# Ledger of designs, part 127: peptides against a protein of PDB entry 6B4E

Target 1, 295 residues: chain A of PDB entry 6B4E
Amino acid sequence: TNFDKISKMFWHYKDKIAQIKQDIVLPIKKADVNVRNLLSRHKRKINPKFGQLTNSNQQLFKIQNELTQLINDTKGDSLAYHWILNFIAKAVVHQAETEVRVKPESALPLGKLTLYLLVQFPELQELFMARLVKKCPFVIGFTCEIDTEKGRQNMGWKRNNENKWEDNTSYDERMGGILSLFAIITRLQLPQEFITTTSHPFPIALSWHILARICNTPLNLITNTHFVILGSWWDAAAVQFLQAYGNQASKLLILIGEELTSRMAEKKYVGAARLRILLEAWQNNNMESFPEMSP

## One batch from the design tools (peptide; made by RFdiffusion4, then SolubleMPNN)

Design b2_p21_7_s2 (from b2_p21_7, 11 letters changed)
Fold by OpenDDE base, seed 4:
Structure b2_p21_7_s2 (fold): chain B 295 residues (1-295), chain A 21 residues (1-21)
Amino acid sequence: as target 1 above (295 residues)
Amino acid sequence: LVAPPFPNQEEWEATLKRLEA
């Protein structure tokens, strides 16, 4: 694992967030009133769509079409187009922080929708990844110390209006939700219409990155959150991961489920205990996946 | 952590590096 490269990637996306604010968010506030009104209307129409997802492919396709139309309506103005994509990126991540957090299986329809949009609108990819890395650096296997305010901020910790850090449980759950979404995206196949024309923007190899990089992270930096997100990843993608990489995947699952948990046993992390349970379930031929969506 | 070797440790590490690229 090249941690320097990971760090550079992390800061690249941090810079991207700043750039987005400077070049997209702030300029639109000074844009023509008609453009602002258009975007306001579109925002109001788009935002509810993510909550309208169900475990139904029919509903998914409906929403895909609706969002596609709404986004296409903005293509005549580059700034408006990028603004709406940035909004979508934020909204998707927010949905992961809220809904997926409490219902992990909801990551599947959300992930399918997101993957579709990422392929349909390639400019969304950098916007989305930047938002993901900002909110959950675990998606690229980045970890830093959280003993400082800056460290906590870098790792996606939030403060409330009273400048108080969120509690550990809230942080863990949010990270789990976001990672569940990302994990799902990595293990999904491209929609049929794109398979021959486009490569997967966030392929299953990125799941390997997450696991391997966490395994190589200095143990003094490993927290309960790491195990929580590994458990979230496991529920979301372990089955497909095994299908993709076979025996090598198995070795890596054993590495995180057995070796990493054992190394950290003294900490008695709840997340580690859960991951151990998942490992044991797998060893007993009882690995579960999220239910498939209905037609 | 040391990754399980297959067929040896070096090849396992190479695999990891390849997939991490």
Scores: peptide ipSAE 0.019, ipTM 0.637, DockQ to the pose 0.211; fails the geometry check
Fold by OpenDDE base, seed 5:
Structure b2_p21_7_s2 (fold): chain B 295 residues (1-295), chain A 21 residues (1-21)
Amino acid sequence: as target 1 above (295 residues)
Amino acid sequence: LVAPPFPNQEEWEATLKRLEA
């Protein structure tokens, strides 16, 4: 694991966030009134769609079509198009922070929707990844110290208006929610209409990178959050990960479930205990995945 | 369930190398 490369990637996306604000968000405020009105209406229509997802594929397809139409309506203006995509990127991540956080299985329909949009609208990919890295650097296996203000900010910690940091539990759950979404995306097959013509934008290899990079992270930087997100990843993608990489996947699962938890045993992290339980369930041939969606 | 402690850093690094093999 080359941590310098990971760090460069992290800061690349941090810069991208700043660029998005400068080149997309701020300019639209000065755009033609008709464009602003269009975007306002579209925003109001798009925002509730993510919360309307269920375990139904029929509902998913309906929402996919509706969003596709709404996004296509903006393609005549490049700035408007990118603004809508950026809005969607933010909304998807926000949904992960709020709903997936408390209901991990909701990551599946959200992930399917997101993957569809990422393929249909390739310009969404960089916008989405930038937002993910900003909110949850774990998605690229980035870790830094959190004993400084800057370190906590880099790792996606939030402060309230009184400059008070969020609770550890809140942070852990948010990170778990976002990571669950990303994990699902990496393990999903492309929609049938794209599977033969398009490469997966965020393939299962990215899950490999997450696990390997965490394992290679200096142990003094490993926190309960790392184990929480590993557990979230496990629930979301472990079965498909094993299918993809076979024995090599098994080695990595053992490394995080057995070796990493053992190495950090003195910390008595709750997240580590849960991950150990997941490992043991697997050893007893009881590895579970999220249920498939209904028609 | 409590995970057993890992022996030392050297063995941890060796484990990582085995994964890469």
Scores: peptide ipSAE 0.018, ipTM 0.566, DockQ to the pose 0.043
Fold by OpenDDE base, seed 1:
Structure b2_p21_7_s2 (fold): chain B 295 residues (1-295), chain A 21 residues (1-21)
Amino acid sequence: as target 1 above (295 residues)
Amino acid sequence: LVAPPFPNQEEWEATLKRLEA
């Protein structure tokens, strides 16, 4: 693991967030009133769509088509187009922080929708990844110390209006929700219409990177959150990960489930305990996956 | 699901080495 490279990636996306603000978000505030009105209307139509997802492929396809039309309506203005994509990127991550957080299996329809949009609108990819890394650096296996204000900020910790840090449970759950979404995206197949024309933008190899990079993270930086997000990843993608990498995947699952948890046993992390339960379930031939969506 | 090629042999070996040490 090249941690210097990972750090450079992290800061690249932090810079991208700043660039998005300067080049997309702020300029729209000064744009033509007709453009601003268009975007306001589209924002109101787009925002509820993510909450309308169910375990139905039929509903998914309906929403995909509706969003596609709404996004295409903005292509006449490059700035408007990028603004709406950035809005979508933020909305998807927000949905992961709120809905997936409390209902992990909802990551599947959300992930399918997101993957479709990422392929249909390639400009969304960098916007989405930047938002993911800002909110949940675990998606690229980045970890830093959290004993400083800057460290906590870098790792996606939030403060409330009273400048108080969120509680550990809230942080863990948010990170778990975001990571669940990303894990799902990495293990999904491309929609049939894209399989022969494009490559997967965030393939299963990125799941490998998450696990491997966490395993190689200095133990003094490993927290309960690491185990929580590993558990979230496990529920979301472990079955498909094993299918993709076979024996090598098995070894890596043993590394995180047995070896990493054992190394951190003295901390008595609740997330680690859950991960061990998942490992044991797998060892007993009872590894579970999210149910497939209905037609 | 089509199995991709092994993505990072070096990182795999490094992970094993670290956790076994």
Scores: peptide ipSAE 0.038, ipTM 0.644, DockQ to the pose 0.058
Fold by OpenDDE base, seed 2:
Structure b2_p21_7_s2 (fold): chain B 295 residues (1-295), chain A 21 residues (1-21)
Amino acid sequence: as target 1 above (295 residues)
Amino acid sequence: LVAPPFPNQEEWEATLKRLEA
């Protein structure tokens, strides 16, 4: 694992966030009133859609179509188009931080919707990835120390209005929610209409990178959060990961479930304990996945 | 169906070395 490369990637997306603010968010405030009104209306229509997702593919398709129309309405103005995509990127990640956090299986419909939008609107890909990395650097296997304010900020820790850091449980759950969404996206197949014409923008290989990079992370930087997100990933994608890579997947699952947890046993991380339980369930032929969506 | 790309061999080997050391 080339950690310098990962760091460069991390900072690339951090810079992208700054660029988005400068080139998309701020300019819209000075845009034509008609454009601003259009975007305000679209924002109000788009935002509820993510909460309307269920375990129904029919409902998913409905929402996909509605969002597609709303986004297409902005294509006549490049700035408006990018603004609405950035809004969607932020909204999706926010949904992961709130809903997926408490109901991991909700990542499946959200992931399907997101993947569809990422393929339908390729410009969303960089916007979405930048937001993901900002909020949850674990999605690219980036880790730094959290002993400093800057380190915590880099790893996506939030402060309240009183400058108090969020509690460990809240952070772990948020990271788990975001990672669950990303994991789902990586293991989903492209919609049928895109399979022959488009490559997967965030393929299952990115799950491999997450696991491998965490395994290669210096042990002194490994925290409970690492195990929490690995557990979240496991619930979201382990079955499909095994299907994709077979024996090589098995080896990597053993590495994170057995070897990494064993190396960190002295820390008595709750997340590590859960990951071992997941490993044992797999060993007993009881690996579970999220339920499939209804037609 | 488009098959997912195979994992990076270099990263795989590095992972093994890291945990076996």
Scores: peptide ipSAE 0.062, ipTM 0.681, DockQ to the pose 0.068

Design b2_p21_7_s3 (from b2_p21_7, 12 letters changed)
Fold by OpenDDE base, seed 4:
Structure b2_p21_7_s3 (fold): chain B 295 residues (1-295), chain A 21 residues (1-21)
Amino acid sequence: as target 1 above (295 residues)
Amino acid sequence: LKAPEFPNKKEWEEMLKRLES
């Protein structure tokens, strides 16, 4: 693992966030009133859609079509188009932080929707990835120290209005939610309509390097959060990961589930304990995946 | 711990290029 390259990628997306603010968000505030009104209306229509997802593919397709139409309505103005995509990127991640956090299986419909949008609107990919990396650097296997304020900020820790850091549980759960979504996206097949014309924007290989990079991370930087997000990933993608890489996948799952947890046993991380349970379940042929969506 | 970075080097390089673009 080349951690210098990972760091470079991390900061690339941090810079991208700043660029988005400068080139997309701020300019819209000074745009024509008609454009602002249009975007305001669209925002109000788009935002509830993510919460309307269920375990129904029928409902998913309905929402996909509705969002597609709403986004297409903005294509006549490049700035408006990019603004609405950035809004969607933020909204999707927010949904992961809130809903997926408490109901991990909701990552499946959200992931399907997101993947569809990422393919349908390629400009969303960079915006979405930038937001993901900012909020949850684990998606690219980035880890830094959190003994400084800047370090915590880089790792996605939030402060409230009183400048107090969020508690560990809240942080862990948010990271787990975001990672669950990303994991789902990586293991989903492209919609049939895109398979022959488009490559997967965030393929299963990205799950591989998440696991590998965490395993290769200096142990002094490994925290409970790492195990929490690995557990979240496991629930979201382990079955499909095994299907994709076979014996090599097994080796990597054993590496995170057995070896990494063992090396960190003295810390008695709750997340590590859960990951051990998941490993044991797998060893007993009881590995579970999220329920498939209904027609 | 040592884990293989990627199952396919070519794919890895392409991924990094994409993510850094």
Scores: peptide ipSAE 0.203, ipTM 0.734, DockQ to the pose 0.726
Fold by OpenDDE base, seed 2:
Structure b2_p21_7_s3 (fold): chain B 295 residues (1-295), chain A 21 residues (1-21)
Amino acid sequence: as target 1 above (295 residues)
Amino acid sequence: LKAPEFPNKKEWEEMLKRLES
């Protein structure tokens, strides 16, 4: 693992966030009133749709079509188009922070919707990845110290209005929710209409990178959060990961589930204990996946 | 930016040694 390259990737996306603000968000505030009104209306229609997802593929397809139409309505103005995609990127990540954190299996319909949009609107890919890395650097296997204010900010910690950091449980749950969504996206097959024409924008190889990079992280930087997000990833993608890489996948799962947890045993991390349980379940031929969606 | 490739045999061994130390 080349951590210098990972750091460069992290800061690339941090810079992208600043660029988005400068080139997309701020200019729209000065745009024509008709454009601003259009975007306000579209925002109000788009935002609730992510919460309308269920375990139904029929409902998913309905929402896909509705969002496609709403986004296409903005294509006549490049700035408006990029603004609405950036809004969607933020909304999807927010849904992961709020709903997926409490109901991990909801990542499946959300991930399917997101993957569809990422392929249908390629300009969403960089906007979405930038937002993911800002909120949850674990998606690219980035880790830094959190004993400083800047370090905590870089790792996605939030402060309230009184400058108090969020509690550890809240942070762990948010990171787990976001990571669950990303893990699902990496292990999903492309929609049938895109399989022969498009490559997967966030393939299963990105899951490999997450696991490998965490395993290679200096042990003094490993926290309970690392084990929490590994557990979230496991629930979301371990079965499909094994299908994709076979024996090599098994080695990596043993590495995180047995070796990493054992090395950190003195910390008595709750997340590590859960990951050990997941490993043992797999060893007993009892690995589970999220239930498939209904027609 | 592209992500790094999969670890080779040597990198696997290095990871194992690190975790066993």
Scores: peptide ipSAE 0.106, ipTM 0.667, DockQ to the pose 0.076; fails the geometry check
Fold by OpenDDE base, seed 5:
Order: sequence, then C-alpha cells, then structure tokens
Structure b2_p21_7_s3 (fold): chain B 295 residues (1-295), chain A 21 residues (1-21)
Amino acid sequence: as target 1 above (295 residues)
Amino acid sequence: LKAPEFPNKKEWEEMLKRLES
C-alpha cells in the first residue's frame, strides 16, 4: 500500500469539494431567477424521495423514474444540471448519515438507487465520490491522526454550533452509515439495462482496497472507528465479497477479523469485539447478509 | 488514482508480519 498515493487521492477530492463550491454552488446564486426557482422546486421534490425508499423494488423503480425526470428537466442548463447532481450527492450521503446509521439494511435500497443514478448520470460520480471522501475518508482507506483539530476535520469529525466535537458514538455511527452505503454500492450488480453498455463505476475491488489499506495502516492510527466501519462493511458486503474473490477474500476477512483485532486487543475496542463476533459467526457458517428486496 | 486490485504474496506476508509483531 502506497499511503502517499492515498493521501494524494484524499486531497484530490478535498480540492474537488472546493472546486464544486467555486464552480457550481456559488455561480448558481447569480444565475437567472427562473433557473434558481426551478432548482428550488426540484430540490423540494427531490429531498423527500430518499426517505420514501423501502425494501420494495417497485417503490425503488418508481423513485428512480421520478428522480430521472426531475434531473432531466435541468439538462438544458449545464450549471443547473451539475448543481442538481451535486445536491443529490449531498442528499444521498446525508441519508446515509441519518437513516442508514440507525437502520443499516436501509443501505440496500439507497445503494440501488444511488448506483442507478451514478450510471444514468455519469457526472454524478465525481461529485458523489468527493462528498463521500470528505465525509468518510475510510471509503478510500485514508487515515490520519486525530490528535489535532485539523486531523479530526480531515477524518470527517463534526463540530456543533458551540464548537464542540461530536461524541465518539455519534461519529462512529455516522461513519458506519456512510461506509455501509458505499459497501453496498460496490457489491451491487448494475441494473439490467446497463450491464452490456457500462462498466461498474465503483466495483467490488474498491471494497478490497478499503480492507487492505486499513490492514496496512500504522497501528498507532487505528481507532475504534476503524473496527466499527469494518463491521458495517462486513454486514453490508462480506457475503458478496467472498463470492467475488473466493479464497483471497477469505484471507483478507481473516486478516481484519482475527489478526487486526488480536493485535489491538489491549485497546478493548467495542468495535473490535463486534468484528470478532462477526468472524466467529462466519467460522460457524452463519454469515448473514441484508435481506433481499421484495418485488 | 487507483491502487492494485490484489496484493501479491509478498505483500500478504508483509501485512501478516506487521500484524503479528
């Protein structure tokens, strides 16, 4: 693992966020009033859609179609189009932070919707990835020290209005939620209509990178959060990961579940304990996955 | 900006060695 390269990737997306603000968000404020009104209306229509997802494919398809139409309405203006996609990227990640954190299985319908949109609207891919990395650097296996304010900020820690850091539990849950979504996306198959025409934008190999990079992270930088997000990933994608890579996947799962947890045993991380339980369940042929969606 | 998909045998051994130390 080349951590310098990972750092460059991290900062690339951080710069992308700044670019988005400069080139998309700020300019739209000076746009024609009709464009601003259109986007305002669309924003109001789009926002509730993510919360309307259920474990029903029928409902998913309905929402996919509705969002597709709303996005297509903006294509006549490039700036408006990119603005609405950036809004969607933010909304999806926000949904992961709020809903998936408390109901991990909700990542499945959200992930399916997101993957559809990523393929249908390729310009969403960089916008979405930038938002993911900003909010949860774990998605690319990036880790830095959190002993400084800047370090915490880089790792996605939030401060409240009183300039107080969020508590560890809140941070862990948010990171777990976001990582669950990303994990789901990586292990989903493309929708049938795209399989022959498009490559997967965020394939299962990205899950491999997450696990491998965490394993290679200096141990002094490993925190409870690392184990929490590994557990979240496990619930979301371990079954499919094993299907994809077979014995190689098994080795990596053992590496995170057994070796990494053992090496960090002195810390008595709660997340590590949970990951150990997941490992043991797998060893007993009781690995679970999220339930499939209904028709 | 992408990393290799799979580690080679040497990389696996290095990872294991690190975690065992």
Scores: peptide ipSAE 0.119, ipTM 0.667, DockQ to the pose 0.109; fails the geometry check
Fold by OpenDDE base, seed 1:
Structure b2_p21_7_s3 (fold): chain B 295 residues (1-295), chain A 21 residues (1-21)
Amino acid sequence: as target 1 above (295 residues)
Amino acid sequence: LKAPEFPNKKEWEEMLKRLES
């Protein structure tokens, strides 16, 4: 693992967020009134759709089509198009922070929708990845110290209006929700209509990177959050990960589930305890995956 | 992002050694 490269990638996306604000978000405020009105109407129509997802493929396809139409309506203006995609990127991540956080299984329909949009609208990929890295650096295996304010900020910690940090549980759950979504995306197959024409934008190899990079992270930087997000990843993608990489996957799962947890045992992290339970379930041939969606 | 960082045998051994130390 080259941590210098990971750090460079992290800061690349941090810069991208700043660029998005400068080049997309702020300029639209000065755009033609008709464009602003269009975008206002569209965001009101788009925003509730993410919460309308169920464990139904039929409902998923309906929402996919509706979003596709709404996004296509903006293509006549490049700035409007990029603005609506950035809005969607933010909305998807927000849904992960709220709904997936409390109901991890909801990551599956959300992930399917997101993957569809990422392929249908390639410009969404960089916008989405930038938002993910900003909110949850764990998606690229980035870790820094959190004993400083800047360190906490870099790792996605939030402050309220009184500059008080969020509690540890809230942070852990948010990170888990976001990571669950990303994990699902990496393990999903492309929709049938895209298999022959497009490569997967965020393939299962990115899950490998997450696990490997966390394993290689200096132990003094490993926190309860690392184990929480590993547990979230496990629920979301461990079965498919094993299917993809076989024996190599097994080695890595043992490494995070047994070796990493053992090395950090003195910390008595709750997240680590949960990960041990997941490992034991797997060892007893009781590894579970999210249920498949209904037709 | 598309290229997996699969560790070789030596890297696996080093990772295990680190975690066991």
Scores: peptide ipSAE 0.142, ipTM 0.662, DockQ to the pose 0.096; fails the geometry check

Design b2_p21_7_s4 (from b2_p21_7, 9 letters changed)
Fold by OpenDDE base, seed 1:
Structure b2_p21_7_s4 (fold): chain B 295 residues (1-295), chain A 21 residues (1-21)
Amino acid sequence: as target 1 above (295 residues)
Amino acid sequence: LVAPEFPNQEEYNAALERLMK
């Protein structure tokens, strides 16, 4: 693992966030009143759509079409178009932090919607990845120390209005929610209409990178959160990961489930305990996946 | 359809080596 490369990727996306603010978010505040009004209306229509997702493909397709129309309405103005995509990127990640956090299986419809939008609107890809990396660096296997303020900020820790750090449970759950969404996206097949025309923007190989990079992370940087997000990933993608890479996948699952947990046993991390339970379930031929969506 | 090799075999080997030491 080239951690220097990963660090460069991390900071690339941090820079992208700053660039988005300067080139997209702030300029819209000074844009024509008609454009601002359009975007305000569209924002109000778009925002509730993510919460309207169910385990129904029919509902998914309805929302896909509605969002597609709303986004297309902005294409006449490049700045407006990029602004609405950035809004969507933020909204999707926020949905992962709130809904997927408490209901992991909701990552499936959200992931399907997101993947569709990522392919339909390629400009969303960099905006979305930048937001993901900012909020949850684990998506690219980045880890740094969290014994400093800057370290915690880099790893996506939030402060409340009283300038207090969020509690460990809240952080773990948020990271788990975001990682669940990303894991789902990596293991989903492209919609049928895109399979022959485009490649997957965030393929299953990115899941491999997450696992491998965490395994290679210095042990002194491994926290309970690492095991929590690995467990979240496991629930979201382990079955499909095994289908994709077979015996090679098995080796990597053993590395995270057995070897990594064993190396960190003295810490008695609750996330590690859960991951071991998942490993044992798999060893007993009882690996579970999220249920498929209904028609 | 199963991939016969890791996307990055070097990273896998490094991870294995690290955890087995």
Scores: peptide ipSAE 0.028, ipTM 0.675, DockQ to the pose 0.093; fails the geometry check
Fold by OpenDDE base, seed 5:
Structure b2_p21_7_s4 (fold): chain B 295 residues (1-295), chain A 21 residues (1-21)
Amino acid sequence: as target 1 above (295 residues)
Amino acid sequence: LVAPEFPNQEEYNAALERLMK
């Protein structure tokens, strides 16, 4: 693992966030009143859509169509189009932080929706990835020290108005939610209409990178959060990961489930204990995945 | 503890070779 390369990727996306603010968000404030009004209306219509997802494919398709129409309405103005996509990127990640956090299986419909949008609107891909990396650097396997303020900020820790850091549990759960979403996206097949004509924008190989990069991270930087997000990943994608890479996948699962947990045993991380339970379940032929969505 | 960066046998072997050096 080339950690310098990963670091460069991390900072690339941090720069992208700054660029988005400069080139998309701020300019819209000076845009034509009609454009601003359009975007305001669309924002209000789009916002609730993510919360309307259920375990129903029918509902998913409905939401997909509605969002597609709303996004297409902005294509006449490039700035408006990019603004609405950036808004969607933020909203999706926010949904992962709030809903998926408490209900991991909700990552499946959200992931399906997101993947559809990423393929349908390719310009969303960089916007979405930038937001993901900012909020949860684990998605690219980036880790830094968190014993400094800057380190915590880089790793996506939040502070309240009183400059108090969020609780460890809150941070862990947020990271788990975001990672669950990303994991789901990586293991999903493209929608039927795209499967033969389009490449997957965030393929299962990215899950491989997450696991490998975490395994190769210096042990002094490994925290409970790493194990929490690995557990979240496991629930979201382990079955499909094994299907994709077979024996090679098994090796990585053993590395994270057995070797990494063993090396960190003295820390007695709760997340590590859970991951070990998942490993044991797999060893007993009881690996489970999220239930498939209903028609 | 070393995992290969890429999900293929070639890269896996390369990673192993690096460990053996």
Scores: peptide ipSAE 0.036, ipTM 0.648, DockQ to the pose 0.223
Fold by OpenDDE base, seed 2:
Structure b2_p21_7_s4 (fold): chain B 295 residues (1-295), chain A 21 residues (1-21)
Amino acid sequence: as target 1 above (295 residues)
Amino acid sequence: LVAPEFPNQEEYNAALERLMK
């Protein structure tokens, strides 16, 4: 694992966020009133769609079509188009932070929707990844110290209006929610209409990177959050990961579930304990995945 | 975009080596 490369990637996306603000978000405020009104209307229509997802493919397809139409309506203006995609990127991540964190299985319909949009609108990919990395650097296996203000900020910790850091549980849950979404995206197959024409924008290999990079992270930087997100990943993608990489997947699951947890046993991390339970369940042939969506 | 790194034995071995220290 080349950590310098990972750091460069991290900062690339941090810079991308700044660029998005400068080149997309701020300019739209000065755009033609008709454009601003269009985007305001679209924003209001788009935002509730993510909460309307259920464990139904029929409902998913409906929402996909509605969002596709709304996004296509903006293509006549490049700035408007990129603005709406950036809004969607933010909204999806926000949904992961709020809903998926408390109901991990909701990552499946959200992930399917997101993957569809990522393929249908390729310009969303960079916007989405930038938002993911900003909010949850774990998605690229980035870790830094959190004993400084800057370190905590880099790792996606939030402060309230009183400049108080969020509690550990809240942070862990948010990170878990975002990671669950990303994990789901990586393990989903492309929609049938795209399989022969496009490559997966965030393939299962990215799950490999997450696991491997965490395993190679200096142990002094490993926290409870690392184990929490690994557990979230496990629930979201372990079954499909094993299907994809077979023996190599097994090795990596053992590495995180047994070796990493054992090495950090003295810390008595709750997340590590849960991960070990997941490992044991797997060893007893009781590995579970999220339920499949209904037709 | 993130360039995918393919899963391989080398990455596993590197992680294992680190954890064994």
Scores: peptide ipSAE 0.030, ipTM 0.671, DockQ to the pose 0.091
Fold by OpenDDE base, seed 4:
Structure b2_p21_7_s4 (fold): chain B 295 residues (1-295), chain A 21 residues (1-21)
Amino acid sequence: as target 1 above (295 residues)
Amino acid sequence: LVAPEFPNQEEYNAALERLMK
């Protein structure tokens, strides 16, 4: 694992966030009142859509079409278009932090919707990845120390209005939610209409990178959060990961489930215990996946 | 399936690298 490369990637996306603010968010505040009003209306229409998702493909397709139309309405103005995509990127990640956090299986419909949008609107890809990396660096296997304020910030820790850090449980759950979404996206097949024309923007190989990079992370940097997000990933993608890579996948699952947990046993991380349970379930031929969506 | 245990970080990392190839 080339951690220097990962670090460069991390900072690339951090810079992208700054660029988005400078070139998209701030300029729109000075845009024509009609443009601002349009975007405000669209924002109000778009935002509820993510919460309207159910475990129904029919409902998914409806929402896909509605969002597609709303986004297309902005294409006449490049700034407006990029602004609405950035808004969507933020909204999707926020949904992962809130809904997926408490209901992991909701990552499936959200992931399907997101993947569709990422392919339909390629400009969303960099915006979305930048937001993901900012909020959850684990998606690219980045880890740094959290003994400093800057370190915590880099790893996506939030402070409240009183400048108090969020509690460990809240952080763990948020990271788990975000990673669940990303894991789902990586293991989903492209919609049929795109299979022959477009490559998968975030393929299953990215899941491999997450696992491998975490395994290769210096043990002194491994926290409970790492195990929590691995467990979240496992629930979201382990079955499909095994299908994709076969024996090599098995080796990596054993590496995270057995070796990594064993190496960190002295810490008695709750997340590690859960991951061990998942491993044992798999060994007993009882690996579970999220329920498939209804027609 | 049980993976072999690794006594130290270096061996663990080396094994991981081999797995990635």
Scores: peptide ipSAE 0.028, ipTM 0.629, DockQ to the pose 0.059

